# Designs tried in a protein design run: peptides against a protein of PDB entry 6B4J. Part 25

Target 1, 315 residues: chain A of PDB entry 6B4J
Amino acid sequence: DITMQWYQQLQDASMQCVLTFEGLTNSKDSQAKKIKMDLQKAATIPVSQISTIAGSKLKEIFDKIHSLLSGKPVQSGGRSVSVTLNPQGLDFVQYKLAEKFVKQGEEEVASHHEAAFPIAVVASGIWELHPRVGDLILAHLHKKCPYSVPFYPTFKEGMALEDYQRMLGYQVKDSKVEQQDNFLKRMSGMIRLYAAIIQLRWPYGNRQEIHPHGLNHGWRWLAQILNMEPLSDVTATLLFDFLEVCGNALMKQYQVQFWKMLILIKEDYFPRIEAITSSGQMGSFIRLKQFLEKCLQHKDIPVPKGFLTSSFWRS

## One batch from the design tools (peptide; made by RFdiffusion4, then SolubleMPNN)

Design b1_p11_1_s4 (from b1_p11_1, 5 letters changed)
Fold by OpenDDE base, seed 2:
Structure b1_p11_1_s4 (fold): chain B 315 residues (1-315), chain A 11 residues (1-11)
Amino acid sequence: as target 1 above (315 residues)
Amino acid sequence: MEMKKIPLEPL
């Protein structure tokens, strides 16, 4: 289908990007290694510094990332670093930056859900100015979390079990598969980050421009999930995560149409989730059900915890 | 019950 074609195109572009900067990454030259390390730090450290503390600090981080991507020198680790130091420097930095944004979803947002918003607003603003970074964010996100596409990977004949587990998004280390709770936690973080990206605009950009990957993709994601058979525990978990983060924004954007979708989830989709949910997995379903029923009862979806207010940007 | 296919774009 068109969604799987899009998925594959993004993966192919990401792979081609890796091949393009392979000379930099595989170089044995001491200077090339130094440049690689400096560029990698310059791309990733600012993203790690993103926090919920102050809007002014977030602006400084954004400006630094944008400057780096624009070919300007930036200070990193006490050194002046530029993508112009190597012909493959820009491609490498774009790839590593995108990878780091997704990794912050996987790690930071997974542990601290409210961290989704400051990370997402920077990612959205960078995506607006640097579309290739956005495509690479999607490629990394889709590879780590196929449910963000969404699709459910299938086992193929001759496939190793570990490779199938990796395709599902599990980490496999020393022939040990990740525990389900940790897996779902990481997937939740990535979905929450994605749900934040599609609704947020960098406040210092040209807001009159169309969001490069906006709320229409949120509607599409929900529609695609609902058009698929639910996966045990996964669908209930990620649907909750998405609705908790993005539901208020989707409600404001699509109003009556979105409420109709929520009613359809309750009436038609919940029975399908319940039918495949074991007693031990009922917690995720109950959480989703309680959230959605509360929203329907109150005719409102709360603004998510950690949503960036005007006061944040004045700090 | 086959759920009616939800439109991928809002109507």
Scores: peptide ipSAE 0.405, ipTM 0.870, DockQ to the pose 0.804
Fold by OpenDDE base, seed 3:
Parts: sequence; structure tokens; C-alpha cells
Structure b1_p11_1_s4 (fold): chain B 315 residues (1-315), chain A 11 residues (1-11)
Amino acid sequence: as target 1 above (315 residues)
Amino acid sequence: MEMKKIPLEPL
């Protein structure tokens, strides 16, 4: 399967990246530890500062991240920090930056869906300039949310139940598995972030270049989901999240072909979801159904709440 | 009913 090969290649590249900077991460030297912490803060703090407040502030954050990745010194925690402080500094920063973007999907977007857009536009813009960061974003995203690939992990003989739960994307702490609602909330945040990334471009970049991971991947994701058997509660939840965030963009891009896909979801896929949905899980399915039926009825998919407008970029 | 496999790329 080409998708599973792609998944594995990204995971292998991510693992190789970790091995490359192992000297920095495992160093017992006090200076190396200090550099590691300074680089980690320089990579992650700007991402945590991304907000819906002002386009000018978002540009400052972008410029800071880009400067750091370009080997320029940046101010972080009152110190001058550069990836040149250690031979493994760039690889480490790229990895930690990508990890932080996905973590913002998992945490911030999960709690505030509108936060997907400012995070995604920065991530997309950084990906255009730094393709390796994009590959690492995908690797982190796929590891935390296999449904973003998409695939459904299977239980293998001899596997511990906890390891299987982790493969499914559940957090397991002190032998306690995460509650389903919290799991779905985190998965929703990551899918919403992904759906925003594939449609957004940094407005101050070279617009003539092709999006490094554009809407064609949105079509592919939908097609792959629909070609798979649905998973109880998960499929209905994440399909809604994806369509709410990316549906308008996909409609604009693929027009009649996208409407045919939506009709197929209603006619062929909804019965399959309903057949595996328990009475306690009907809420997610009903929400998806109501959304899609409304879109089909009105022949329109609304622009998602939080979508960045021209007024945002002038602020 | 075998759902017709949706193309992974838009036609």
C-alpha cells in the first residue's frame, strides 16, 4: 500500500532525525544541556504565542521561526540563541518545532477550534521554506493521530493492550487509558489543524510555488477514509471536523467532483457509519449528518469560523 | 453493495 509506505518512510525519517541529534539530547555536559534547553525554548515558545489577535504579531512570530531555522540568532528568554551553537542544533530545532505544531493541534485547537487557522498558516509558510519541518510535522501528526494518514491500527498477536491503545492514539498514564471524549477531542484538534494546513498559504511568500502539501491531500484523505470501513465514533467525529474546516476550500477547488463525493458520503457511507454506531455514540453521527445534509440542501459549505480574513492581515 | 473505490486523485 502506497500510503502505508509513505507513512513508514516519514516515521523512519523522523527516527533517523532523533538519532542524528542524540549527541545533543544525551549529553551530560552542562553547556550542551543549556544549549539544548535554549534551542528547545527558541523553537517552541514562538509557536505557543500564535494567536488570533493580530496579523502583524503573527508575521513577527513567523519571521522569528524562519530566522532561527535559517541559522540566524534570535532572542529567546533574554538570550541570543542560534542553531549554530551545536552541529546537531538545526535537526533538533526542526524536530522540536514540528512536534510543537502538532502539540498545538492536540491541545490548543482541541479546546479552541478557531486557533487552527493562525497555527496552520504559520506551519504552512514554514513548510514552504523548510520542507524537512513539514515532513516532521506529518511524522509527528501520523504518530499521534493515525487517522490523519489515514489508517486504523490493528491489534497484533502478543501485543500488550496498552501498546495497542497507544497505537490508536490514546494516552495511557499509570495504566489508565484516556477517556473516549478526551481522546476524540485531541484527535479532532489534530485533524482540524491538518485540514487548515492543506488549504492555507502564507500570504507573504512566493504565491507562484505549489503548496508543499495542498488540497490534493485533502481529497486523498477523504477518498481513503471512504474506502475504509468506518470506526465507531471516530470516523463520524473526524469526518465532521475535516469537512467543517476544509469543506469550503475543497468545494471551491474541485467543484462538481467534490459535490459528487458528498452525495456518496450521504448515500453510501452514512448507512455504514449508522450500522456500527451505538445509541450512546449517535451524537457524533447526527452532527455529521446534519452538517452534510445542510450543505447539500443549500448547495454551499460555509467558511469555517476563525478563517483568516483580509482585515486580520491588516491588523 | 461493494462501494466503488473512490479515486485517490480527482479526476
Scores: peptide ipSAE 0.409, ipTM 0.871, DockQ to the pose 0.795; fails the geometry check
Fold by OpenDDE base, seed 4:
Structure b1_p11_1_s4 (fold): chain B 315 residues (1-315), chain A 11 residues (1-11)
Amino acid sequence: as target 1 above (315 residues)
Amino acid sequence: MEMKKIPLEPL
């Protein structure tokens, strides 16, 4: 399976990255610990500062992240910080930056869906300039949300239930599994972030270049989901999240072909979802159904709430 | 009824 090979390659690359900077992370030296903390803050704080307030502020954040990744000194916590402070500094920063982008999907976007767009446009722009950060974003995303690949993890013989739950993307702490609503909320945030990344380009980059992970991956994701048997509640939830965020962009890109896909979802895939949906889970399916039927009826998919306008970039 | 495999790339 090519998709699973791709998944594994990204996970292997992520693991190799961790091994590469292990000297920095495991150092007992006080100076190395200080550098690690400074680099971690420099990588993660700018991402946490991303907001929907002003395009100018977003540009400043982008420029700071790009400067850091380019080996330039940046101000963080009142100190000058550079990846050149340690031979493993760049790998560490790339990893922590990618981890933080996915974490913002998991936390911020999960709670505020409109936050997907400013986070995603920065992530996309950084990915364009720093492909390794993009691969690490995918690796972190796929590990936390296997449905973003997509694949549905299967229970293996001899596997502990808790390990299976973790593979499914559940948080398990002190032998307590995460509540289903919290799980779906986190998965939704990550899928929405991904759906935003694949359609957005940094407006101050080289627009002549191809998007490093563009809408073709959106088509592929949908096709893969539809070629799989649905999971109860999960598939309906995430399919809605994905279509709400990037459906308009996919419609514009693929036109009639995308409409044919939407018809196929309604006619062939909805019965499959409905067949596995309990009465208590019907809400997610109804939301998806109503959204898609409305889109088909109006022959239009709305621009998602929070989509960045030209006025945002002038602010 | 097995759904026809949707192409992974747009046609």
Scores: peptide ipSAE 0.406, ipTM 0.870, DockQ to the pose 0.808
Fold by OpenDDE base, seed 1:
Structure b1_p11_1_s4 (fold): chain B 315 residues (1-315), chain A 11 residues (1-11)
Amino acid sequence: as target 1 above (315 residues)
Amino acid sequence: MEMKKIPLEPL
């Protein structure tokens, strides 16, 4: 399977990245520990500062991240920080930056869906300039949310139940698995972030370049989901999240072909979801059904709430 | 009914 090969290649690249900066992370040297902490803060704090407040502030954050990745010194915690402070500094920063973007999907977007757009436009713009950061974003995303690939991890003989639960994306702490509502909330945030990334371009970049991971991946994701058997609650939840965030963009891009896909979802895929949905899980399916039926009825998919407008970039 | 495999790329 080409998709599983791609998944594995990204995981291998991410693992190799970790091995590359292991000297920095495992160092007992006081100066190396200080550099590690400074680089980690410089990579992650700007991402946590992303907000829907003003386009000018978002530009400042982007410029700071880009400067750091370009080997320029940046101010962080009252100190000048550069990836050149350690030979493994760039690899470490790229990894931690990518990890932080996915974490903002998992935490911030999960709680505030509108936050997907400012985070995604920065991530997309950084990906255009720094392709390795994009690959690492995918690697982190795929590991935390296999449904973003998409694939459904299978239980293998001799596997511990907790390890299988972790492969499915559940958090397991003190032999307690995460509640389904919290799990779905985190998965939703990550899928919403991904759906925003694939449609957004940084407005101050060279717009003549092809999007590094554009709407063609949105089509592919939908096609792959629909070619698989649905999972109870998971498929209905994430399909809604994806369509709510990028359905308008996919409609504009693929027009009649996308409408045919939506009809197929309603006619062929909904019965399959319903057949595996218990009465207690009907809420997610009903939400998806109502959304899609409304879109088909109106022959329109609304622009998602929080979508960045020209007025945002003038603020 | 086997769902017809949806193309992974737009036609």
Scores: peptide ipSAE 0.409, ipTM 0.871, DockQ to the pose 0.813

Design b1_p11_2_s1 (from b1_p11_2, 5 letters changed)
Fold by OpenDDE base, seed 2:
Structure b1_p11_2_s1 (fold): chain B 315 residues (1-315), chain A 11 residues (1-11)
Amino acid sequence: as target 1 above (315 residues)
Amino acid sequence: MPMTKIPLEPP
């Protein structure tokens, strides 16, 4: 399967990256430890500062991240920090930056859905200039949320139950599995972030170039989901999240062909979801159904709440 | 009924 090969290639690249900077991460030298911490802060703090407040502030954050990845010194924690401080510095920063973007999906977007857009536009712009960061974003995303690939992990013979739960994306701490509502909340955040990334372009870049991971991947994701049997509660939840965030963009891009896909979801896929949905899980399915039926009725998919307007970039 | 296979490549 080409999708699973792609998944594995990204995971292998991520693992190779970790091995490349192992000398920096495992060093007992005091100076190396200091450099590691400074680089980690320089990579992650700007991402945590992303907000919906002003476009000018978002540009400052982007410029800082880009400068760091370009080997230029940046100010972090009152210090001048550069990836050139260690031969493994660039690989480490790229990995930690990508990890942080996915964590913002998992945490910030999960709690505040509108936060997907400013995070995603920065991630997209950085990906355009630094393709390796984009691949690492996908690797982190796929590992935490296999539904972003998409695939549904299966239990294998000899596997521990906890390991299977982790493969599904659950957090397991002290032999306690995460509650289903918290799990779905985190998965939703990551899917919403992904759905935002594939449609957004950094407005100060060369917008004439092809998006490095654009709406064609949105079509592919939907097609792959619809080609698989639904998973109880998960499929209905994440399909809604995806369509709410990028449905308008997909409609504009693929027009009549996208509407045909929505009709197929209603006519062929909804009965399959309903057949596996318990009474306690019906809320997720009803939300998806109501959204899609409203879109079909109005012949329009609304622009998602939090979408960045021209006025945002003038602020 | 078997699910209709949707092409993975966009139109």
Scores: peptide ipSAE 0.493, ipTM 0.919, DockQ to the pose 0.738
Fold by OpenDDE base, seed 5:
Structure b1_p11_2_s1 (fold): chain B 315 residues (1-315), chain A 11 residues (1-11)
Amino acid sequence: as target 1 above (315 residues)
Amino acid sequence: MPMTKIPLEPP
């Protein structure tokens, strides 16, 4: 399977990246530890500062991240920090930055869906300038949310139940598995972030270039989902999240062909979802069904709430 | 009924 090969390749690249900066992460030297912490803060704090407040602030955050990745010194915690402070500094920062973008998906976007757009536009813009960060974003995303690939992890003989639960994306702490609602909330946040990334371009970049991971991947994701048997509750939830965020963009891009796909979802895929949906899980399916039927009835998919407008960039 | 296989590449 080409999709699974791609997944594995990204995971291997991510693991290799971790090995490249192991010297920095495992150092017992006090100065190296200080550098590590400074670099980690410099990589992650700007991402946490991303908000829907003003386009000007978003630009400042972008410029700071880009400067850091470009080997320029940046101010962090009242100190000058640069990836040049350690030979492994750049690899470490790229990895931690990518990890933080995905973490904002599972935390911030999960709680505030509108936050997907400002985070995604920064991530997309950084990806254009720093392709390795983009690959690492995918690697982190795929590991935390296999449904973003998409695939449904299977239980293997001899596997511990907790390991299987982790493969599915559940958090397991002190032998307690995460509650289903919290799990789905985190998965939703990550899918929404992904759906935003594939459609957004940084407005101050070179727009003549092709998006490094654009709407063609949105089509591919939908096609893969629809080519698989649905997973109870998960598929209905994430399909809704994806379509709500990027359905309008996909409609504009693929027009009649995308509408044919939506009809196929209604006619062929909904019966399959319904067949595996218990009465207690019907809420997720009903939400998806109502959304799609409304889109088909109106022959339009609404622009998602929180979509960045020209007025945002003038603020 | 077998699911209609959707092409992974967009049109």
Scores: peptide ipSAE 0.490, ipTM 0.918, DockQ to the pose 0.746
Fold by OpenDDE base, seed 3:
Structure b1_p11_2_s1 (fold): chain B 315 residues (1-315), chain A 11 residues (1-11)
Amino acid sequence: as target 1 above (315 residues)
Amino acid sequence: MPMTKIPLEPP
């Protein structure tokens, strides 16, 4: 399976990256520990500062992240920080930055769906300039949300239940599994972030170049989902999240062919979702159904709430 | 009903 090969390749690359900077991570030297913490803060704090407030502030954040990745010194916590402070500094920063983008999906976007767009446009722009960060974003995303690949993890003989739950993307702490609503909320945030990334380009870059991970991956994701049997509650939830965020963009890109896909979802896939949906889970399916039927009726998919306009970039 | 296989590559 090509999709699973891609998944495994990205996971292997991510694991290799961790091994590469293990010396920095495991160092007992006080100076190395200080450098590690400074680099971690320099990589993650700017991402946490991303907001929907002003385009000018977003540009400042982007420039700071790009400067850090380019080996330039940046101010963080009142100190000058550079990836050149340690031979493993760049690899570490790329990994932590990518991890933080995905974390903003599962936390910030999960709670505030509109936050997907400013985070995604920065991530897309950084990915364009730093492809390795993009691969690491995918690796982190796929690990936390296998449905972003997409695939549905299966229980294997001899596997511990907790390990299976973690593979499904659940958080397990002190032998307590995450509540379903919290799980779906986090998965939704990550899918919404991904759906935003694949359609957005940093406006101050070379937009004539091909998007490093563009809408063709959106089509592929949908096709892969629709070629699999649905998973109870999960598929309906995430399919809605994906279509709400990038449906308009996919419609504009693929036009009639995308509408055919939406018709297939309604006619062929909805019955399959409904067949596996319990009465207590019907809410997610109803939401998806109502959204898609409205789109088909109006022959339009709305621009998602929070989509960045020209006025945002002038603020 | 057999699932309609959708091509993974966009048109």
Scores: peptide ipSAE 0.494, ipTM 0.920, DockQ to the pose 0.780
Fold by OpenDDE base, seed 4:
Structure b1_p11_2_s1 (fold): chain B 315 residues (1-315), chain A 11 residues (1-11)
Amino acid sequence: as target 1 above (315 residues)
Amino acid sequence: MPMTKIPLEPP
C-alpha cells in the first residue's frame, strides 16, 4: 500500500530527526539546556502569535520564522537566538516548529475553526521555503490524526487496549481514555488545518512554483477516504470538516470531475455511512448530508468562513 | 455492493 509506505517513511524521517538532535535534548550541560529552551521558544512562540487581526502582523511572524530557519539571529524572550548556537539546533527547531503547527490545529483550530486559515497560510509559506518542515508537519499530523493519511488503525493481536486507543488518536492519561467529543474536536481541528494548508499559498512567495503539498493531495485524501469503509462517527465528521474547508477550492480546481465525486459521495457513500451510524451519532451524518445536498442543489460550495481576503493582506 | 474505486490521482 503506497499510502501506508508514505506514512511510514514520514514517521521514520521524524524519528531520525529526533535521534539527530537527542544530544541537545538529553544534554545535562547548563548552557546546552539554555540553548534548547531558547530555541524551543523561538520556534513556538511566533506560531502561537498567529491571529486573524492583520496581514502585516502575519507577515512579521512569517519573516521571523523564516529568519530563524535560515540561520539568522532572531529576538526571542529578550535574547538573540540562532540555530547556529548548536549543531543540532536547526533540526530541533524544524521539528518543534512543525509540532507546534500541528498543535495549533489540535487546540486553536479545534476551538476556533476560522483560525485554520492564518495558521495554514504561514505553514504553507514556510513549507515552500523549508520542505523538511513540511515533511515534519505531515509526520506530526499523521501520528496524532491517522485519518489525515488517511487510514483507520486496526487492533492487532497482542496489542494493549490503551496502545490501540493511542493509535486511533485518543489521548490516554492515567489509564483514562479521552471523551469522544474531545477526540473528535481535536481531529476536526487537525483536518481543518490540513485542508487549509493544501489550498493556501503565501502571497509574498514565488507563485510560479507548484504548491509543495497542494490540492492534488486533497483529491487523493477524498479518494482514499471513499475507497475505504467508513468508520462510525469519525468519517462523517472529518469528511464534513474537509469539504467545508477545501470543497470550494477543489470545485474550482477540478470542476466537473469534482462534482462527479460529490454525486458519488451522495449516492454510493452516504448509504454506507448511514448503515454504521447509531441514532446517537446521527448528528454528524445529518450535518454532512445537509451540507453536501445543499452544495449539489445550488451547484456551489461556499467559501469557508475565515477565508483570507485581499483586505486582510492590506491591513 | 463493492465500493467504486476512485483513482487517487486527480484528473
Scores: peptide ipSAE 0.497, ipTM 0.921, DockQ to the pose 0.731

Design b1_p11_2_s2 (from b1_p11_2, 3 letters changed)
Fold by OpenDDE base, seed 2:
Structure b1_p11_2_s2 (fold): chain B 315 residues (1-315), chain A 11 residues (1-11)
Amino acid sequence: as target 1 above (315 residues)
Amino acid sequence: MSMTKIPLEPE
């Protein structure tokens, strides 16, 4: 399967990246430890500062991240920090930055869905200029949320139950598995972030270039999900999240073809979801059904709440 | 019923 090969290639690249900067991460030298901490802060703090408040602030954050990745010194924690301070500094920063973007999906976007858009537009803009960061974003995303690939991990003979739960994306701490509601909340956040990334372009970049991971991947994701048997509660939840965030963009891009796909979801896929949905899980399915039926009735998919307008960029 | 395979790319 080409998709599984792509998944594995991204995981291998991510693993190789970790091995490349292992000297920096495992160093006992006091200077190396200081550099590591400074680089980690420089990579992650700007991402945590992303907000829906003002476009000007978002530009400052973007410029800081781009400067750091370009080998320029940046101010972090009252210090001048550069990836040139260590030969492994760039690889480490790219990895930690990508990891932090995905963490904002599973934490911030999970709690505040509108936060997907400012995070995603920065991630998309950085990806255009730094393709390796984009590949690492995908690697982190796929590892935490296999449904973003998409695939459903299978239990293998001899596997521990906890390891299988982790492969499914569950957090397991002290032999306690994460509650289903928290799991779905985190998965939703990551899918919403991904759905935002594939449609957004940084407005101050070269817009004439092709999106590095654009709406064609949105079509592909939907097609792959619909070609798979649904998973109880998960498929209905994530399909809703995806369509709510990028349905309008997909409609504008693919027009009649996208409407045909939505009709197929209603006619062929909904009965399959319903057949595997328990009474206690019906809420997720009902939400998806109501959303899609409303879109079909109105012949329109609304712009998602939190979508960045021209007024945001003038602020 | 064999699921109608949706093309992975738009036509």
Scores: peptide ipSAE 0.479, ipTM 0.901, DockQ to the pose 0.803
Fold by OpenDDE base, seed 1:
Structure b1_p11_2_s2 (fold): chain B 315 residues (1-315), chain A 11 residues (1-11)
Amino acid sequence: as target 1 above (315 residues)
Amino acid sequence: MSMTKIPLEPE
């Protein structure tokens, strides 16, 4: 399977990245520890500062991240920080930055869906300039949310139940598995962030270049999901999240072909979801159904709440 | 019923 091969390649690249900066992360030297912490803060704090307040502030954050990744010194915590402070500094920063973007999907977007757009436009712009960061974003995303690939992890003989639960994306702490509502909330945030990334371009970049991971991946994701048997509650939830965030963009890009796909979802895929949906899980399916039926009825998919307008960039 | 495979790329 080409998709699983791609998944594995990204995971392998991510693991190799971790091994590359292991010297920095495992160092007992006080100076190395200080550098590590400074680099980690420099990589992650700007991402946490992303907000919907003003386009000018978003540009400042982007420029700071780009400067750091370009080997330029940046101010962080009152200190000048550069990836050149350690031979493994760049790899470490790229990894931690990518991890932080996915974490913002998992946490911030999960709680505030509109936050997907400012985070995603920065991530997309950084990905365009720093492809390795993009690959690491995918690797982190795929590991935390296998449904973003998409695939459904399978239980293998001899596997511990907790390890299987973790592979499915559940958090397991002290032998307690995460509640389904919290799990779905986190998965939703990550899928929404991904759906935003694939449609957004940084407005101050070279717009003539092809999006490094564009709407063609949105089509592919939908096609792959629809070619799989649905997973109870998960598929209905994430399909809604994806369509709510990028359905308008996909409609504009693929027009009649996308409408045909939506009809297939309604006619062929909904019965399959319904067949595996318990009465207690019907809420997720009903939400998806109502959304899609409204779109088909009106022959329009609304622009998602929080979509960045020209007025945002003038602020 | 054979699941109609959706193309992974738009036509």
Scores: peptide ipSAE 0.485, ipTM 0.903, DockQ to the pose 0.806
Fold by OpenDDE base, seed 4:
Structure b1_p11_2_s2 (fold): chain B 315 residues (1-315), chain A 11 residues (1-11)
Amino acid sequence: as target 1 above (315 residues)
Amino acid sequence: MSMTKIPLEPE
């Protein structure tokens, strides 16, 4: 399966990245530890500062991240920090930056869906300039949310239940599995972030170039999901999240072909979801159904709440 | 799905 090969290649690249900066991460040297901490803060703090407040502030954050990745010194925690402080500094920063973007999907977007757009536009813009960061974003995303690939992990012979639960994306702490609502909330946040990334371009970049991971991946994701048997609650939840965030963009891009896909979802896929949905899980399916039926009825998919407007970029 | 696989790329 080419999708699983792609998944594995990204995971392998991520693992190789970790091995590359192992000297920095495992160093007992006081100076190396200091550099590691400074680089980690420089990579992650700007991402945490992303907000919906002003486009100008978002540009400053972007410029800071790009400067850091470009080997320029940046101010972080009252210090001048550069990836050139250590031979492994760039790889470490790229990895931690990518990890932080996905974490913002998992945490911030999960709690505040509108936050997907400012985070995603920065991530997309950085990905355009730094492709390796994009690959690492995918690797982190796929590891935490296999449904973003998409695939549904299967229980393998001899596997511990906890390991299977982790493969599914559940957090397991002290032999306690995460509650389903919290799990779905985190998965939703990551899918929403992904759906935002694939449609957004940094407005101050060279927009004549092709998006490094654009809406064609949105089509592919939908096609792959629809070609798979649904997973109870998960598929309905994440399909809704994806369509709510990027459905309008996909409609604009693929027009009649996308409408045909939506009709197919209603006619062929909904019965499959319903067949595996328990009475206690009907809420997720009903939400998806109502959304899609409304879109089909109105022949329009609304622009998602929190979508960045021209007024945002003028602020 | 049954026999109708959705193309992974738009036509």
Scores: peptide ipSAE 0.475, ipTM 0.896, DockQ to the pose 0.650
Fold by OpenDDE base, seed 5:
Structure b1_p11_2_s2 (fold): chain B 315 residues (1-315), chain A 11 residues (1-11)
Amino acid sequence: as target 1 above (315 residues)
Amino acid sequence: MSMTKIPLEPE
């Protein structure tokens, strides 16, 4: 399977990246530890500062991240920080930055769906300038949310239950598995972030270039999901999240072909979801069904709440 | 009924 090969390649690249900066992460030297912490803060704090408040602030954050990745010194925690402070500094920062973007999907977007757009536009713009960060974003995303690939992890003989739960994307702490609602909330946040990334371009970049991971991946994701048997509660939840965030963009891009896909979802895929959905899980399916039926009835998919407008960029 | 496979790329 070409998709699984791609998944594995990204995971291998991510693992290789970790090995590359192991000297920095495992150093017992006090100065190296200080550099590591400074670089980690410089990479992650700007991402945490992304908000829906003002386009000007978003530009400042973008410029700071780009400067850091470009080997320029940046101010962080009252100190000048540069990836040049250590030979593994760039690899470490790229990895931690990518990890933080995915974490913002998992945490911030999960709680505030509108936050997907400002985070995604920064991530997309950074990806355009720094392709390795994009690959690492995918690697982190795929590891935390296999449904973003998409695939459904299977239990293998001899596997510990906890390891299988982790493969599915559940957090397991002190031998306690995460509650289903919290799990789905985190998965939703990551899928929403992904759905936003594939449609957004940084407005101050070279727009003549092709999106490094554009809407064609959105079509592919949908096609792959629909070509698989649905997973109880998960498929209905994430399909809704995806369509709510990028359905309008996909409609504009693929027009009649996308409407045909939506009809197939309603006619062929909904019965399959319903067949595996328990009475207690019907809420997710009903939400998806109502959304899609409304879109088909109105022959329109609404622009998602939080979509960045021209007024945002003038603020 | 086997679901019609959706193409992975738009036509």
Scores: peptide ipSAE 0.487, ipTM 0.902, DockQ to the pose 0.806

